# Ledger of designs, part 14: peptides against a protein of PDB entry 5T59

Target 1, 112 residues: chain A of PDB entry 5T59
Amino acid sequence: TTPTMQSTSLLTEHLGYPPISLVDDIINAVNEIMYKCTNAMEKYLMQRNIIGKKDFSDEIKIGTAKLESLLENSVDKNFDKLELYVLRNILSIPSDLLEENRFRLLHHEKLV
Target 2, 90 residues: chain B of PDB entry 5T59
Amino acid sequence: EHIRFQRLVQVCNKALEESIRKLQSWEKIHECFPNYGQTREGIENLTVCQQQVIKLWSNLSRVEFDAIFHERSIEEKLNQLDDLINKARS

## One batch from the design tools (peptide; made by RFdiffusion4, then SolubleMPNN)

Design b1_p9_7_s4 (from b1_p9_7 with S1M E6D)
Fold by OpenDDE base, seed 3:
Structure b1_p9_7_s4 (fold): chain B 112 residues (1-112), chain C 90 residues (1-90), chain A 9 residues (1-9)
Amino acid sequence: as target 1 above (112 residues)
Amino acid sequence: as target 2 above (90 residues)
Amino acid sequence: MRKVFDELL
């Protein structure tokens, strides 16, 4: 079920922040982690770029860039799915609770 | 009774695991360094690099995601949401 | 060599 404005408002009040803010935090974090990983990998290999009097610096730079691209594509794909799942199935209010009588109960619980 | 936070953790772990899968493939790593990986030292360096980057991915994600969950109080909030839903249905 | 990697992390 697609999130509604009503669900978003209720969840924002419950959480103290919009549901999308949690997803944004997660996605921002994984992106930062991703680049830290690829950067560390490149630095490690660049410190070991000479083997048998041959300089592999260019190959290392190209190869690491390829791995970064592969990881970027995978992160984008999987965390797009995560965003949809979280917003639709975890940070969601069932339709029966969005009915008028049940909706009032949710508001009442916050005041009690 | 409380299911939403567990599902959040599960879907996060799944996304992280699926994302790092390509780096877990030695074949994929080796393909990116075709000449470097033809040397003994190159293979050794790539092996260590692969192991360490996967470990770094796992450790950083655990620390950062736990921090987010704590800062957002998401376990408590999701448990409360489960309770509200269950109460409404009772 | 593993120690060097850790220093980069």
Scores: peptide ipSAE 0.207, ipTM 0.941, DockQ to the pose 0.017
Fold by OpenDDE base, seed 1:
Structure b1_p9_7_s4 (fold): chain B 112 residues (1-112), chain C 90 residues (1-90), chain A 9 residues (1-9)
Amino acid sequence: as target 1 above (112 residues)
Amino acid sequence: as target 2 above (90 residues)
Amino acid sequence: MRKVFDELL
């Protein structure tokens, strides 16, 4: 089920921030980590680009780029799934709490 | 009783593990460096690189995600959410 | 070798 506007509002009040903000933080973090990993790998190999009489710099650059692309695609796929799951199943409010008489529950807990 | 935060951690770990899966394949790594990987020294370098990048991925993700969870107080908030839901259903 | 990788982070 897709989150409703009411659910989002209530969760925002409860969390102190919109639910999507948490997901954004996670996705931004993994993207940063991803590029740090691939960058480190490239630099490591480029420092070891010459073996014997051969210079493998071009192959290293191409190969690392391929790995980066593979990782990017996988990250995008898996964290898109994560986003949907988190917003729908973790940061969600059951319909029972979306009734007028139940809105007080979340509000009341905040005041107490 | 409290299930949401545990699920959050689980799905984060799953996403991270699935994302790095292809880099865990030596065959996939070697395919990206077909000539470099035909040398003894190249294989050694790629082996170290693969091991280290996977460790880096794991360590960085742990540190960064824990920081996010702390800054967002998400464990506490999700536990409270669980409690609210359970209370409403009781 | 491993230390070099860590330094590149």
Scores: peptide ipSAE 0.221, ipTM 0.942, DockQ to the pose 0.018
Fold by OpenDDE base, seed 2:
Structure b1_p9_7_s4 (fold): chain B 112 residues (1-112), chain C 90 residues (1-90), chain A 9 residues (1-9)
Amino acid sequence: as target 1 above (112 residues)
Amino acid sequence: as target 2 above (90 residues)
Amino acid sequence: MRKVFDELL
């Protein structure tokens, strides 16, 4: 079930921020973490780029880029699913509570 | 009775776990460094690299997500939401 | 010999 405008408004009032803001924080965080991880991998291996008489710098750069791509794809897939689930099932208001009388109840409870 | 925050934590953990799954595969790591991984030292370096990046992923995610949850007061807000919903249905 | 990834950030 897709969130309605009414649900979003009520949740925004309850949370103090739009529901999407939480998801944005999560996604932004994981993206930052992802690139920190791949950057760390590259740096670690580039400090160890020469073995014997061979310089593996190019292979390391390409390989790390491939791993980054793999991780990006996985992050995108899984956190897209997360976004949908959170907005539809966690940060959601049941349809029966979107009726006018229930709406007033929620407001009343918030103000008490 | 409070279920939403628990679910949030669960789906976050699941997404994080599934996202790092490919890096947990030695085969996936090795195939990205086919010649480097043919050396003894290369294998050792890749092994350490794999272990450390997975730990880094876990640690950073824990710290950052906990910070987000705290800053957004999401546990309290979701618990309150559960309570409101349950009360409205009672 | 092993460097910790935290030092690389």
Scores: peptide ipSAE 0.223, ipTM 0.942, DockQ to the pose 0.018
Fold by OpenDDE base, seed 4:
Structure b1_p9_7_s4 (fold): chain B 112 residues (1-112), chain C 90 residues (1-90), chain A 9 residues (1-9)
Amino acid sequence: as target 1 above (112 residues)
Amino acid sequence: as target 2 above (90 residues)
Amino acid sequence: MRKVFDELL
């Protein structure tokens, strides 16, 4: 199920940060990595843009842009799924713990 | 007993693996460079490029994700969460 | 004489 405000608050207290912050870190990281990879590809190929008497610079630029787009789409798709899974199944509190009496357990551990 | 952190690592690895899948396809790479890839040197360059970018992807993701997990103390926190849940259910 | 991607970053 979708995380509740209640679970988010409890998890924020437990983690010391909102659960979404972890996901944000992950997504930001992979985006950075993605562009580093595509940039490296372009640079590598542009250093090798001339074969024989032909200059393939334009084709390389277009081609790497296409690959970047493909990677972007895939990253977006898969890490959107990751976000949902993490927030719903990993950084989540079971419904049986979302009772008044169960909240004390989390608070108690914090105070110890 | 402790399952959440393991699942986090697994889902991260899965997302990374699935994301790079298209770049692992030689056909996808080649079709982006239709004329360049018709030359011997072009094919060689694309092959090396493909190999290196996949390695770079893997290495960078490992380093960065481990850093995030450490900074967020997520293994410890998730283990504690597992323990709390198990305790509550006992 | 193979360039390493790490050097391109």
Scores: peptide ipSAE 0.228, ipTM 0.942, DockQ to the pose 0.018

Design b1_p9_8_s1 (from b1_p9_8, 6 letters changed)
Fold by OpenDDE base, seed 2:
Structure b1_p9_8_s1 (fold): chain B 112 residues (1-112), chain C 90 residues (1-90), chain A 9 residues (1-9)
Amino acid sequence: as target 1 above (112 residues)
Amino acid sequence: as target 2 above (90 residues)
Amino acid sequence: SELARKLLA
């Protein structure tokens, strides 16, 4: 079920912030963590770039970049799914309750 | 019954776990360093690196996500939401 | 809250 404007407004008032803001915080955090991880990996390996007489700096840079890309793709995929799930199923108001409310309001307006 | 916050934690953990899954594959790691990984020292370095990154991922995500949840008071708010919904249906 | 008022009305 797709969130409605009414649901969003009600939840915003309840939460004190729009539901999407929580998701944004989560996604921003994981992105930051992701790059911290890949940066740490690169730095660790670059400190160990010479084995014997061979310098593997170029291979390390390329390899870590590839891993970063893999991680980016996975993060994007999984947290897009998370966003959808959270907004639709967690930060949501059941449609039946919204419909009942609408019905009551409309009925009340007709009687007044 | 409170269920929404539990679900939030679960889906966050799932997303984090699935996101790091590829880095948990030694084969994928080794493929990115084909020549470096042919050396004994290289293999050792990659092994340690892989383990450290996974730990860093886990630790940072735990700390940061908990901070977000606290700052947003999301457990309390979701519990209240559950209560309101349950009450409305009773 | 508005949410509470609407759901509990």
Scores: peptide ipSAE 0.423, ipTM 0.944, DockQ to the pose 0.038
Fold by OpenDDE base, seed 5:
Order: structure tokens, then C-alpha cells, then sequence
Structure b1_p9_8_s1 (fold): chain B 112 residues (1-112), chain C 90 residues (1-90), chain A 9 residues (1-9)
């Protein structure tokens, strides 16, 4: 179930921030971590780029770039799923409660 | 009773674990360094590098995610949400 | 909170 405007508003007031802000923080963090990891890998291998009399610098740069791409794709896929799950199932208000509330308010307004 | 925060932690961990799975494959690592990985020293370096990156991934994610959860007070807020929903249904 | 008021009404 897709979050409604009412749900978003209520949760924003409750949380003190929009629900999506939490997800944004998580995704931004993992992206930062991802690039720190790939950068560390490249740096480590580039410090060990010469074996014997052969220089593997070019191969290392290409190889680490490929691994970065693989990791990027995996992160994107998995955290897109996470975003959807969190917003729909964790940071959510059951629709039945929202409907009941709306009904009660409408009834009250009609009687007043 | 309080289930939302637990689920948040679980799905975060799952996403992190599934994301790093590609780097846990030695075959994929080696394929990216076909000539480098044919040397003894190269294999050793790649092995250590793989291990260190996975460790770094785990440590950084733990620290950063915990910081986010704390700054957003998300455990408290989700517990309150659970309580409110439970009360509304009682 | 508004959420609390609405859900407990």
C-alpha cells in the first residue's frame, strides 16, 4: 500500500521530520560507505602495484572500477527495496485506522 | 508489541549483507584482476584486500546507521507508533 | 500529538 498524504503528514508531525528523510539518511550513508570501501581497495592495491618488474597500475585501476560498479548496482537494488519496505510497512499507519478516523470526523461534523 | 524498530534493523542488515555479497565472491574479485591475480603476491594482496574491505563495510555501516537511528530517535518514535496503534485497536 | 489525538478519538 502506498503511503497517503494524510499518513505522511501525521507521521511527519510525530517524527519531527518527513518519513522519507530517514530513508535518505540511510541511503546517503551507505553510498558514502560504499565509495570509502572502493577507494580504500584501490589505494591498497596501488601501493602494491609492482610485482617483480611488472607494473599492474592500469589493471588495478580498471579492476577496482569494475568492482565499484558491481557494488553500486547491488547497493542500488537492495536499498531501493529497503526504501519501499520501510515507507510502506514500518513508517506507515494502517489504512483501517485512517478510514475509521475519517468516518468519525465526518460523522461528528455532520451532527454539529 | 514493539516490532517496527526491530524490523527496521533487520531490513537494514539484510540490505547490507546482500549488497556486499558480490565482493565476497573470490571468483568475481579475481576476474577483475586476471594478470595480477596470476602472481603469488597478487593473490595474497587481493585476499587481504577483500577481507579488509568487507570488514570496513561492516564496521562503517554499524557505526553510521546507529548514529542515524540515534539522531532521528527512531526507536522511540517507532515504539510510540506501535503503542498508539495498539491502543487504537483495543 | 496530532497523530495520538486522531488515533485515540
Amino acid sequence: as target 1 above (112 residues)
Amino acid sequence: as target 2 above (90 residues)
Amino acid sequence: SELARKLLA
Scores: peptide ipSAE 0.413, ipTM 0.943, DockQ to the pose 0.038
Fold by OpenDDE base, seed 1:
Structure b1_p9_8_s1 (fold): chain B 112 residues (1-112), chain C 90 residues (1-90), chain A 9 residues (1-9)
Amino acid sequence: as target 1 above (112 residues)
Amino acid sequence: as target 2 above (90 residues)
Amino acid sequence: SELARKLLA
C-alpha cells in the first residue's frame, strides 16, 4: 500500500521530520560513498599506471569509469527498492488504525 | 516486540551488499582492465584495489548510516511507533 | 503526540 497524506502527516509529527527525509539522507550518503570509492580506486591505480615501460593510464581511466557506471546502476536500483520498502513497510501506519480517524475527518467535513 | 528498526538495518545492509556485489567479482574487475590485468604487477594492483574499495565501502557506509540513524533518532522513534501500534491493537 | 492520541482514541 502507498502511504497516505494522513499517514505522512502523523509520522512527520512523530518523527519531527517527513519520512522521506530519512530516505533522502540514506540515498545521499550512499551516493557520496559511491563516488569516494570510485575516486579512490582511480587514484590508486593511476599511481600505478606504469608497468614496465608501458603506460596504462588510458585503460585505467576507461576501466574505472566502467566500474563507476556499474556501481551507479546497482546503487540506483537497490536503493530505489529500499526507498519503496522503507516508506511502505517501516515508516508506515497500518490502514486499519487510520480508518476511524479518516471517518471522523470525513464526517466533520460534511458537517461543516 | 520492536521490529521496525531491525528491519531498517536489515534492508540497508541488503541494499549495500547487493550494490557492491558486482565489484566483488574478480571477473568483472578484470574485464575492465584487459591489458593491465595481463601483467603480474597489474593483477596484484587490481587485487589490492578491489579489496581496499570493498573495505572502504563497508566502513564508510557503517559510519555514515549510523550517524544518520543517530541524528534522526530513528531507533527510538521506530520503537515508539511499534509500541503505539501494538497498544492500539490490544 | 498526535499520533499517540489518534491511535489510542
Scores: peptide ipSAE 0.426, ipTM 0.943, DockQ to the pose 0.036
Fold by OpenDDE base, seed 4:
Structure b1_p9_8_s1 (fold): chain B 112 residues (1-112), chain C 90 residues (1-90), chain A 9 residues (1-9)
Amino acid sequence: as target 1 above (112 residues)
Amino acid sequence: as target 2 above (90 residues)
Amino acid sequence: SELARKLLA
């Protein structure tokens, strides 16, 4: 079930903010965390880039970039699913209640 | 009774867990560092690095998500939503 | 709240 304008308005008033704002906070947070993690990984390995007589700096940079890409793809996929689920199933009003409310509102508007 | 906030926490945890799964794969890690990982010292470094980044992921996500939930008062609001819906159906 | 009012009306 897709969120309706009516449900969004009602929930916005109830929450004090639009439902999407919560999701935005979550997604922004995980993105920030993601890059902190990958940055930490790169820095850790770059401090240990020389083993014996070999310098692995280039390989480390490429490797960490690959891991970052993998993580980015996974985050995007999973949190897109999260967004849909939250907005449709958690921050939602059952359709039967919305329909009843709509009916009452329409009736009231007709009388006024 | 109150189910929505619990679901929110669950789906957040699931998304976080699924997202970090690739980094939990030693095979994936090693594949990214084919020559570095052929050395004993390299393997040791990668092992520690993997553990640290996963720990960092877990700790940061816990702290940040809890902060968001608190700032948005989402537990209270979702509980109220549950109550309102239940009452409306009664 | 408006939500409460509408749902309980």
Scores: peptide ipSAE 0.411, ipTM 0.943, DockQ to the pose 0.037

Design b1_p9_8_s2 (from b1_p9_8, 4 letters changed)
Fold by OpenDDE base, seed 5:
Structure b1_p9_8_s2 (fold): chain B 112 residues (1-112), chain C 90 residues (1-90), chain A 9 residues (1-9)
Amino acid sequence: as target 1 above (112 residues)
Amino acid sequence: as target 2 above (90 residues)
Amino acid sequence: SKKARELLS
């Protein structure tokens, strides 16, 4: 079942915001967290970049960047799936409630 | 009865767990630091770093997601939605 | 994502 314009409108009215806004908040948050994690990793290792009189700064920078890319790809993949699932199955209105008589019920409950 | 919010939490947790799985692989971590990881100190540093990042990921996610859910009142709203659906089908 | 949203439209 695909969300309809009517469903989006009803949910927006119910939530006080468009359903997509919640998903956006979640995705934005995880992206922020992701970069905080990779930044912390780089900083930690760069403080420990010299071992046995050898400077591993370049290797650390490259390695951390690779891990960041790996994490980015995984986050994108998994949270794209999350977005689809949430909008289709959680923030959704069954078709029977989109009928005229059921639509009235939703409005009635809001007003009461 | 009330199922939507529970599902939201579940899928969020699943996405977070699956996302961090790659960083949980020591092999993948070590491959990114081939020379650094050949030293004793390097291995120790990478081990601690890996552990700390995973913990940071978990802690920040919990705090931030809970904040979002609270600010959006999503538990209440989803419970209400469940109730509306159940009422309509009764 | 943009792609996901397109699938929902």
Scores: peptide ipSAE 0.271, ipTM 0.944, DockQ to the pose 0.500
Fold by OpenDDE base, seed 2:
Structure b1_p9_8_s2 (fold): chain B 112 residues (1-112), chain C 90 residues (1-90), chain A 9 residues (1-9)
Amino acid sequence: as target 1 above (112 residues)
Amino acid sequence: as target 2 above (90 residues)
Amino acid sequence: SKKARELLS
């Protein structure tokens, strides 16, 4: 098996779930939060859409959509980086340990 | 000795912070509402809205991420991983 | 992301 596959298997055994699952949870969460935020923003402003005699509803809808897009782009960028970093540097096993000694350690620890 | 979980928290916080950075810019906010923001009342509304959204972002992310970390037992697992690695190298 | 996963595959 490739080191990556081996690492994934070992980590999955250790974690009880594939490493990517954690990242998926994080990304899904932030996406949900993102839309909650933008929705809240739109609703807040739409409740205040009339100033004087002018209705700013259309501008508010467009504006909030723009902000949503801006936030989406930022989230995508930053959490893509996060995913890569986490999987490579946090949820990782050093290559020197990807030998039978590592397997024995994991097995031993589970038995203890 | 235990560094992985700390790093996880750090990178999560950084990603969250960087993601919301643009919404922290009043200029960017105002730019999206050029006419609305020309009114006193509009400016006031946008100001409050901006602040509230940022707070909401922070609060929700904290709660949700902590929940994830707990459900996945990631602190414990990462600490154990650190220990295993250190032990293997000893 | 898809790209990230590909890089790690």
Scores: peptide ipSAE 0.267, ipTM 0.944, DockQ to the pose 0.413
Fold by OpenDDE base, seed 4:
Parts: sequence; structure tokens; C-alpha cells
Structure b1_p9_8_s2 (fold): chain B 112 residues (1-112), chain C 90 residues (1-90), chain A 9 residues (1-9)
Amino acid sequence: as target 1 above (112 residues)
Amino acid sequence: as target 2 above (90 residues)
Amino acid sequence: SKKARELLS
């Protein structure tokens, strides 16, 4: 099922923030973590770029860039799926609660 | 029964695990460093690097996601949502 | 993502 405007409004009231805000936090966090990881990888290897008097700096830069791209693609794919799942299945209100009587129940619980 | 927060944690863990999976492949790592990885010292460096990155990924994600969940009070809110749903269906 | 949100609309 697809989230409705009504569902979003109710959840926003319940959460104190829009549901997408949680997902945004998660995605922003993982993106930050991703680049911290790739940066750490590059720095680690660049500190060890000379082996047997041969400089592998260029290869390291290219290689780490490839790994970064690989990770980016995977993160994008998997967390897009996560976003859809969370918003549709976790941060969701069943249709039976979207009826008028059930809607009032949610408001009542907040006010009491 | 409270189920939504558990599901949130599960799908987050799954996404994190699947995202890092390719970096866990030694073959993929080695392919990116074809000449560097032909040296003993290079292999050692790549091995340590791979392990460190995976650990960093795991540690940072745990800390940051827990912080988000706390700041958003999401466990409590999802539990309340479960309770509301269950109550409405009773 | 933007694409994901569009799918939810």
C-alpha cells in the first residue's frame, strides 16, 4: 500500500516530525559514513604506497575510486529500498485506522 | 505485540550488510589493485585495510543509527503506534 | 531518495 496524505499527517502528529525526516537522517548518516570509510581506505594505502622502491600511488588512487563507486552504487540501491519499505510498512497506518472513528481515536489518545 | 521497531532495526541492518558486502569480497578488492596486490606487502596492506574499513563501517553505523533512533524517540513512537493499532482492532 | 519519494506519491 502507498502512504496517503492523511497517513502522513497523522504520523507527523504522532512522531512530532514527518516520517521522511527519519529516513533522511538515516540516509544522510550512511552517506557520511560511506565517505569516511573510503577516505580512510585511501589514506591508509597512500601511506603505504611504496613497495620495493616502486610507487603505487596512481594505482591506489584509481583503485580506491573504483571501490568508492562500487560502495556508492550499493548504498544507493539498498537504502532506496529501505526508504520505500520503512515508509510503506513501518511508518504506516492501516486502512482500518484511517476511518473517521479511528482517526478520532488517535487524536483522543494524544489529547488525553 | 511490538513489531515495528524490530522491523526497522532489521531492515537497517540488512541494508548496511548488503551495502558493504562487495567490499567484503577479497576478489573485488584485489581486482582494483592488480599490481599492488601482486606483492606480498601489498596483499598484507590490502588485507588490513579491508578489515579496518569493514570495522569502521560497522562501528560508525551502529553509533550513528542508535543516535538517530534516540533523538527521534522512534522505538517509543513505534511501540505506541503498535499499541494504537492493536487497540483499534480489539 | 527523490526517486523513492516519487514512487510513494
Scores: peptide ipSAE 0.266, ipTM 0.944, DockQ to the pose 0.506
Fold by OpenDDE base, seed 1:
Structure b1_p9_8_s2 (fold): chain B 112 residues (1-112), chain C 90 residues (1-90), chain A 9 residues (1-9)
Amino acid sequence: as target 1 above (112 residues)
Amino acid sequence: as target 2 above (90 residues)
Amino acid sequence: SKKARELLS
């Protein structure tokens, strides 16, 4: 189930980049999106921090930090699973193609 | 015939959905702002904030992931991979 | 990602 070095090499040749590079792009993107979301949330609430002459700034900062942590944990968990699944099941080459004759086929298709 | 790209999209959507699920809970949002959420205006602000952040999450993820898929030509490459595998097994 | 990579190693 674990990708082999041969599989990685063949996929790199086929893709034009290592399979892990795609996953890295996805994970980096979601992390950036995550912090944009939490930042937007904090800014929105901080612009509305005073209600009835009471300042809720401290509560807002603490609350948004808690939500950020919650989101971070969830993102990490789910996208770790995603990485494993993608590399094992999507960006993978079946063992029956990891033979000399099959390697030639992949190379032949690239050259044609 | 072509299954890998579809699976990629599916697992990405699932990961995104599962990641934002806790923020979709009003109870979890409210408990982070116990005093703020006891005010009418606070509840209104939190409600709008929750809706906006979920929309932002959805929109940004769609745009960014589509950009990645395009830049990496992953649909074409995965379709080609499917074709190669199917051809080899024929 | 670190955990996933460790599992793949």
Scores: peptide ipSAE 0.242, ipTM 0.943, DockQ to the pose 0.466

Design b1_p9_8_s3 (from b1_p9_8, 5 letters changed)
Fold by OpenDDE base, seed 4:
Structure b1_p9_8_s3 (fold): chain B 112 residues (1-112), chain C 90 residues (1-90), chain A 9 residues (1-9)
Amino acid sequence: as target 1 above (112 residues)
Amino acid sequence: as target 2 above (90 residues)
Amino acid sequence: SKRARELLS
């Protein structure tokens, strides 16, 4: 079931913020974490770029970039799925609560 | 009774796990460093690097996601939502 | 968000 405007409004009232805000926080966080991880990886290896008399700096830069791309793709895919699931199945109002009588219940609970 | 927050945690963990899975593959790591990984020291460095990145991923995600959940009071709010739904259906 | 709207469309 796709979220409706009514659901969004009710949830926003209940949460104190739009449901999408939570998802945005999560996705922004994981993106930040992702780049921290890849940056750390590059830095670690670049500190160890010389083995014997050979400098592997170029290979390290290319390799870490490839891994970053791999991670980016995976993060995007999996957290897009997460976003859909959360908004549709977790931060959602069942159809039976979208009826007028149930709508009043939600408001009543807030006011009392 | 309360199911939504549990589901949220589950799907977050799943997304995190699935996202890092490819980096958990030694083969994938080694493929990115074909010559570097042909040296003993290179292999050792890559091994440590892989382990550290995975740990960093896990630790940072735990801390940051918990902070988000706390700031958004999402457990309480989702529990309340469950209660409202159950009440409405009773 | 734009992203969410696109995903939910």
Scores: peptide ipSAE 0.193, ipTM 0.942, DockQ to the pose 0.437
Fold by OpenDDE base, seed 1:
Structure b1_p9_8_s3 (fold): chain B 112 residues (1-112), chain C 90 residues (1-90), chain A 9 residues (1-9)
Amino acid sequence: as target 1 above (112 residues)
Amino acid sequence: as target 2 above (90 residues)
Amino acid sequence: SKRARELLS
C-alpha cells in the first residue's frame, strides 16, 4: 500500500519531520560510508603498489573502481528496497486511524 | 507491543549486510586484481584490505546510523506510534 | 522526494 498525503502529514506532525527525511539521512550516510570504504581500499593498496620490480598502480586503480561500482550497485538496490519498506511498513499509519475521529486522537495525544 | 523500531533496525542491518556481501567474496575481490593477486604479497595485501574494509563498513555504519536514530529520536517516536495504534485499536 | 515518488509509484 502506498502512503497517502494524509498519512504523511500526520506522521510529519508526530515525528516533527517528514518521514522521507529519516530515509534520506540513512541513504546519505551509507553512500558516504561507501565512498570512505572504497577510498580507503584504494589508498591501502596504492601504498603497496610495487611488488618486486613491478608497479601495479594501474591495475589497482582499475580494480578498486570495479569494486566501487559493484558496491554502488548493491547499495542502490538494497537501500531502495529499504526506503520502500520503511515508508510503507514502518513509517505508516493503519487505515483504521485515517478517519476523522482517529485524527482527533492523534491531535489530542499531542496536546495532552 | 513495540515492533516498528525493531523492524527498522532489522531492515537497516539487512540492507547493510546484503550491500557488503559481494565484497566479502574473495573470488570477486581477486578477479578485480588478476595479476596483483597472483603474487604472494598481493594476496596478503588483498586479504588484509578486504578484512579492513569490511570492518570499516560495519563500524562506520553502526556509529552513523545510531547517530541518525538518536538525532531523529526515532525509537521514541516509533514506540509512541505503536502505542497510539494499539490504544486506538483497544 | 523524487526518489520516493518513483519507488512508490
Scores: peptide ipSAE 0.181, ipTM 0.941, DockQ to the pose 0.416
Fold by OpenDDE base, seed 2:
Structure b1_p9_8_s3 (fold): chain B 112 residues (1-112), chain C 90 residues (1-90), chain A 9 residues (1-9)
Amino acid sequence: as target 1 above (112 residues)
Amino acid sequence: as target 2 above (90 residues)
Amino acid sequence: SKRARELLS
């Protein structure tokens, strides 16, 4: 089920931050890691750009860019799925806890 | 009884693994460097590069994700959430 | 976030 405003509010209160903030951290982290990896690839190969009498610098730049794009697409796809799953299934409150009586219980437990 | 944090870790690992899957393909790597990869030395360099970037991906993701989980206290919070849910259903 | 809202819509 899709998270409701109520569930988001309750989770925010419980977590101390909105659920999306965790996902944002994860997404930002993987993006940073991704570019560090592709940069490392390019740098490594560019240090080895000359084989014999041939300079492969242009091919290396193009090739690493292609790999970066490939990785970007894969990261986007898989972490979009992750975001959806986390927000819907992990950082979620069952409907029974969204009822008034259960809502009071949640508040009570927090205050105790 | 505590399942949410375990699931979080699992889906994170899966996303990371699936994301790097294409870079684990030698064919995908080689096709991006068609002429470079026709040289012995080029193949050697690409091989090492592929291995190193995969290791870097794994190491960085482990460190950074663990840091996020710690800073957000997510294991504790998710365990508490599980407990609240279970208590409410009892 | 905008991204989340789009994904959850």
Scores: peptide ipSAE 0.207, ipTM 0.942, DockQ to the pose 0.427
Fold by OpenDDE base, seed 5:
Formats: C-alpha cells, structure tokens, sequence
Structure b1_p9_8_s3 (fold): chain B 112 residues (1-112), chain C 90 residues (1-90), chain A 9 residues (1-9)
C-alpha cells in the first residue's frame, strides 16, 4: 500500500519529523561512507604506485574510478529498495487505522 | 509484538551487505587493475586494500547508522507505533 | 523528497 498524505501527517506528528527524513539520513550516510571507502582505496594504492620502476598512477586512478562506479550503482539500487520498503512497510499506518475511529486513537494517545 | 524496529535493522543490514558484495569479488577488483595486478607486489597491495575497505565499510556503517537511530529515537517511536496498532486492533 | 515521491508514485 502506498503511503497517503494522511499517513505521512500522522507519522510526522508521532515521530516529530517526516518519515522521509529518516530515510534521507540513512541514504546520505551510506553515500558519505561509500566515498570515504573509495577515497581511502585510491589513497592507499597511490602511495604504492611505483613497482619495479614502473609508475601505475594512471591505471590506479582509472581502476579506482571504475570500482567507485560499481559501488555507486549497487548502493543506489539496494537503498532505493530499502527506501521503498521502509516507507511502505515500516513507517506505515494500516488502512484500518486511517479510518476516522482509529485516527482519533492516535491523536488521543498523543494529547492525553 | 515489537517488530518494526527489528525489520528496520534487518533491511539496513541487508542493503549494506548487498551493496558491498561487488567489492568482495577479487575478480572484479583485479579486472580494474590488469597490469598492476600482474605484479606480485601489486596483488599484495590490492588484497590488503580490499580487506581494509570492506572493514572500513562495516565499521563506519555500524557507527553512523546507530547514531542516526539514536538521534531520531526510532526504536522507541517504532515500538510505540507497534503498541498503538496492537491496541487499536484489540 | 523528490526521490521518495517518485518511488511511491
């Protein structure tokens, strides 16, 4: 079931922030981590770019860029799935609770 | 009874695991460094690099995700949501 | 977000 505006409003009230904000934090974090990892890899190899009097700097730069792209694609794919799942199945309100009678329960519990 | 937060942790871990899987492939790494990886020293460097990046990925993700969950109080909020839903259905 | 709205649409 796709989240409704009503569901979003209720969850925002409950959480103190919109549900999407949590997902944004998660995705932003993993992106930051991703680039830290690829940067570390490049730096490590660039410090070891000379082997047998041969300079592999160009190959290292190209290679690490390719690995970064592979990781980016995988992160994007998997965390898009995560976002969809979280918003639909975790940060969600069952349809029966979106009815007027059940809607009042959420508000009542918060205000009382 | 409380299931939502557990599911959140599970799907986060799954996404992290599946995302790093490509870097766990030695073949894919070696293909990116065809000449460098033909040297003994190059292979050694790539091996260490692969291990380190995977460890870094795991450690950073654990620390950062835990921080997010704490700052957002998401375990408490999801538990409360479970309770509200269960109460409404009782 | 734009991303979320697209995924949920």
Amino acid sequence: as target 1 above (112 residues)
Amino acid sequence: as target 2 above (90 residues)
Amino acid sequence: SKRARELLS
Scores: peptide ipSAE 0.193, ipTM 0.942, DockQ to the pose 0.446

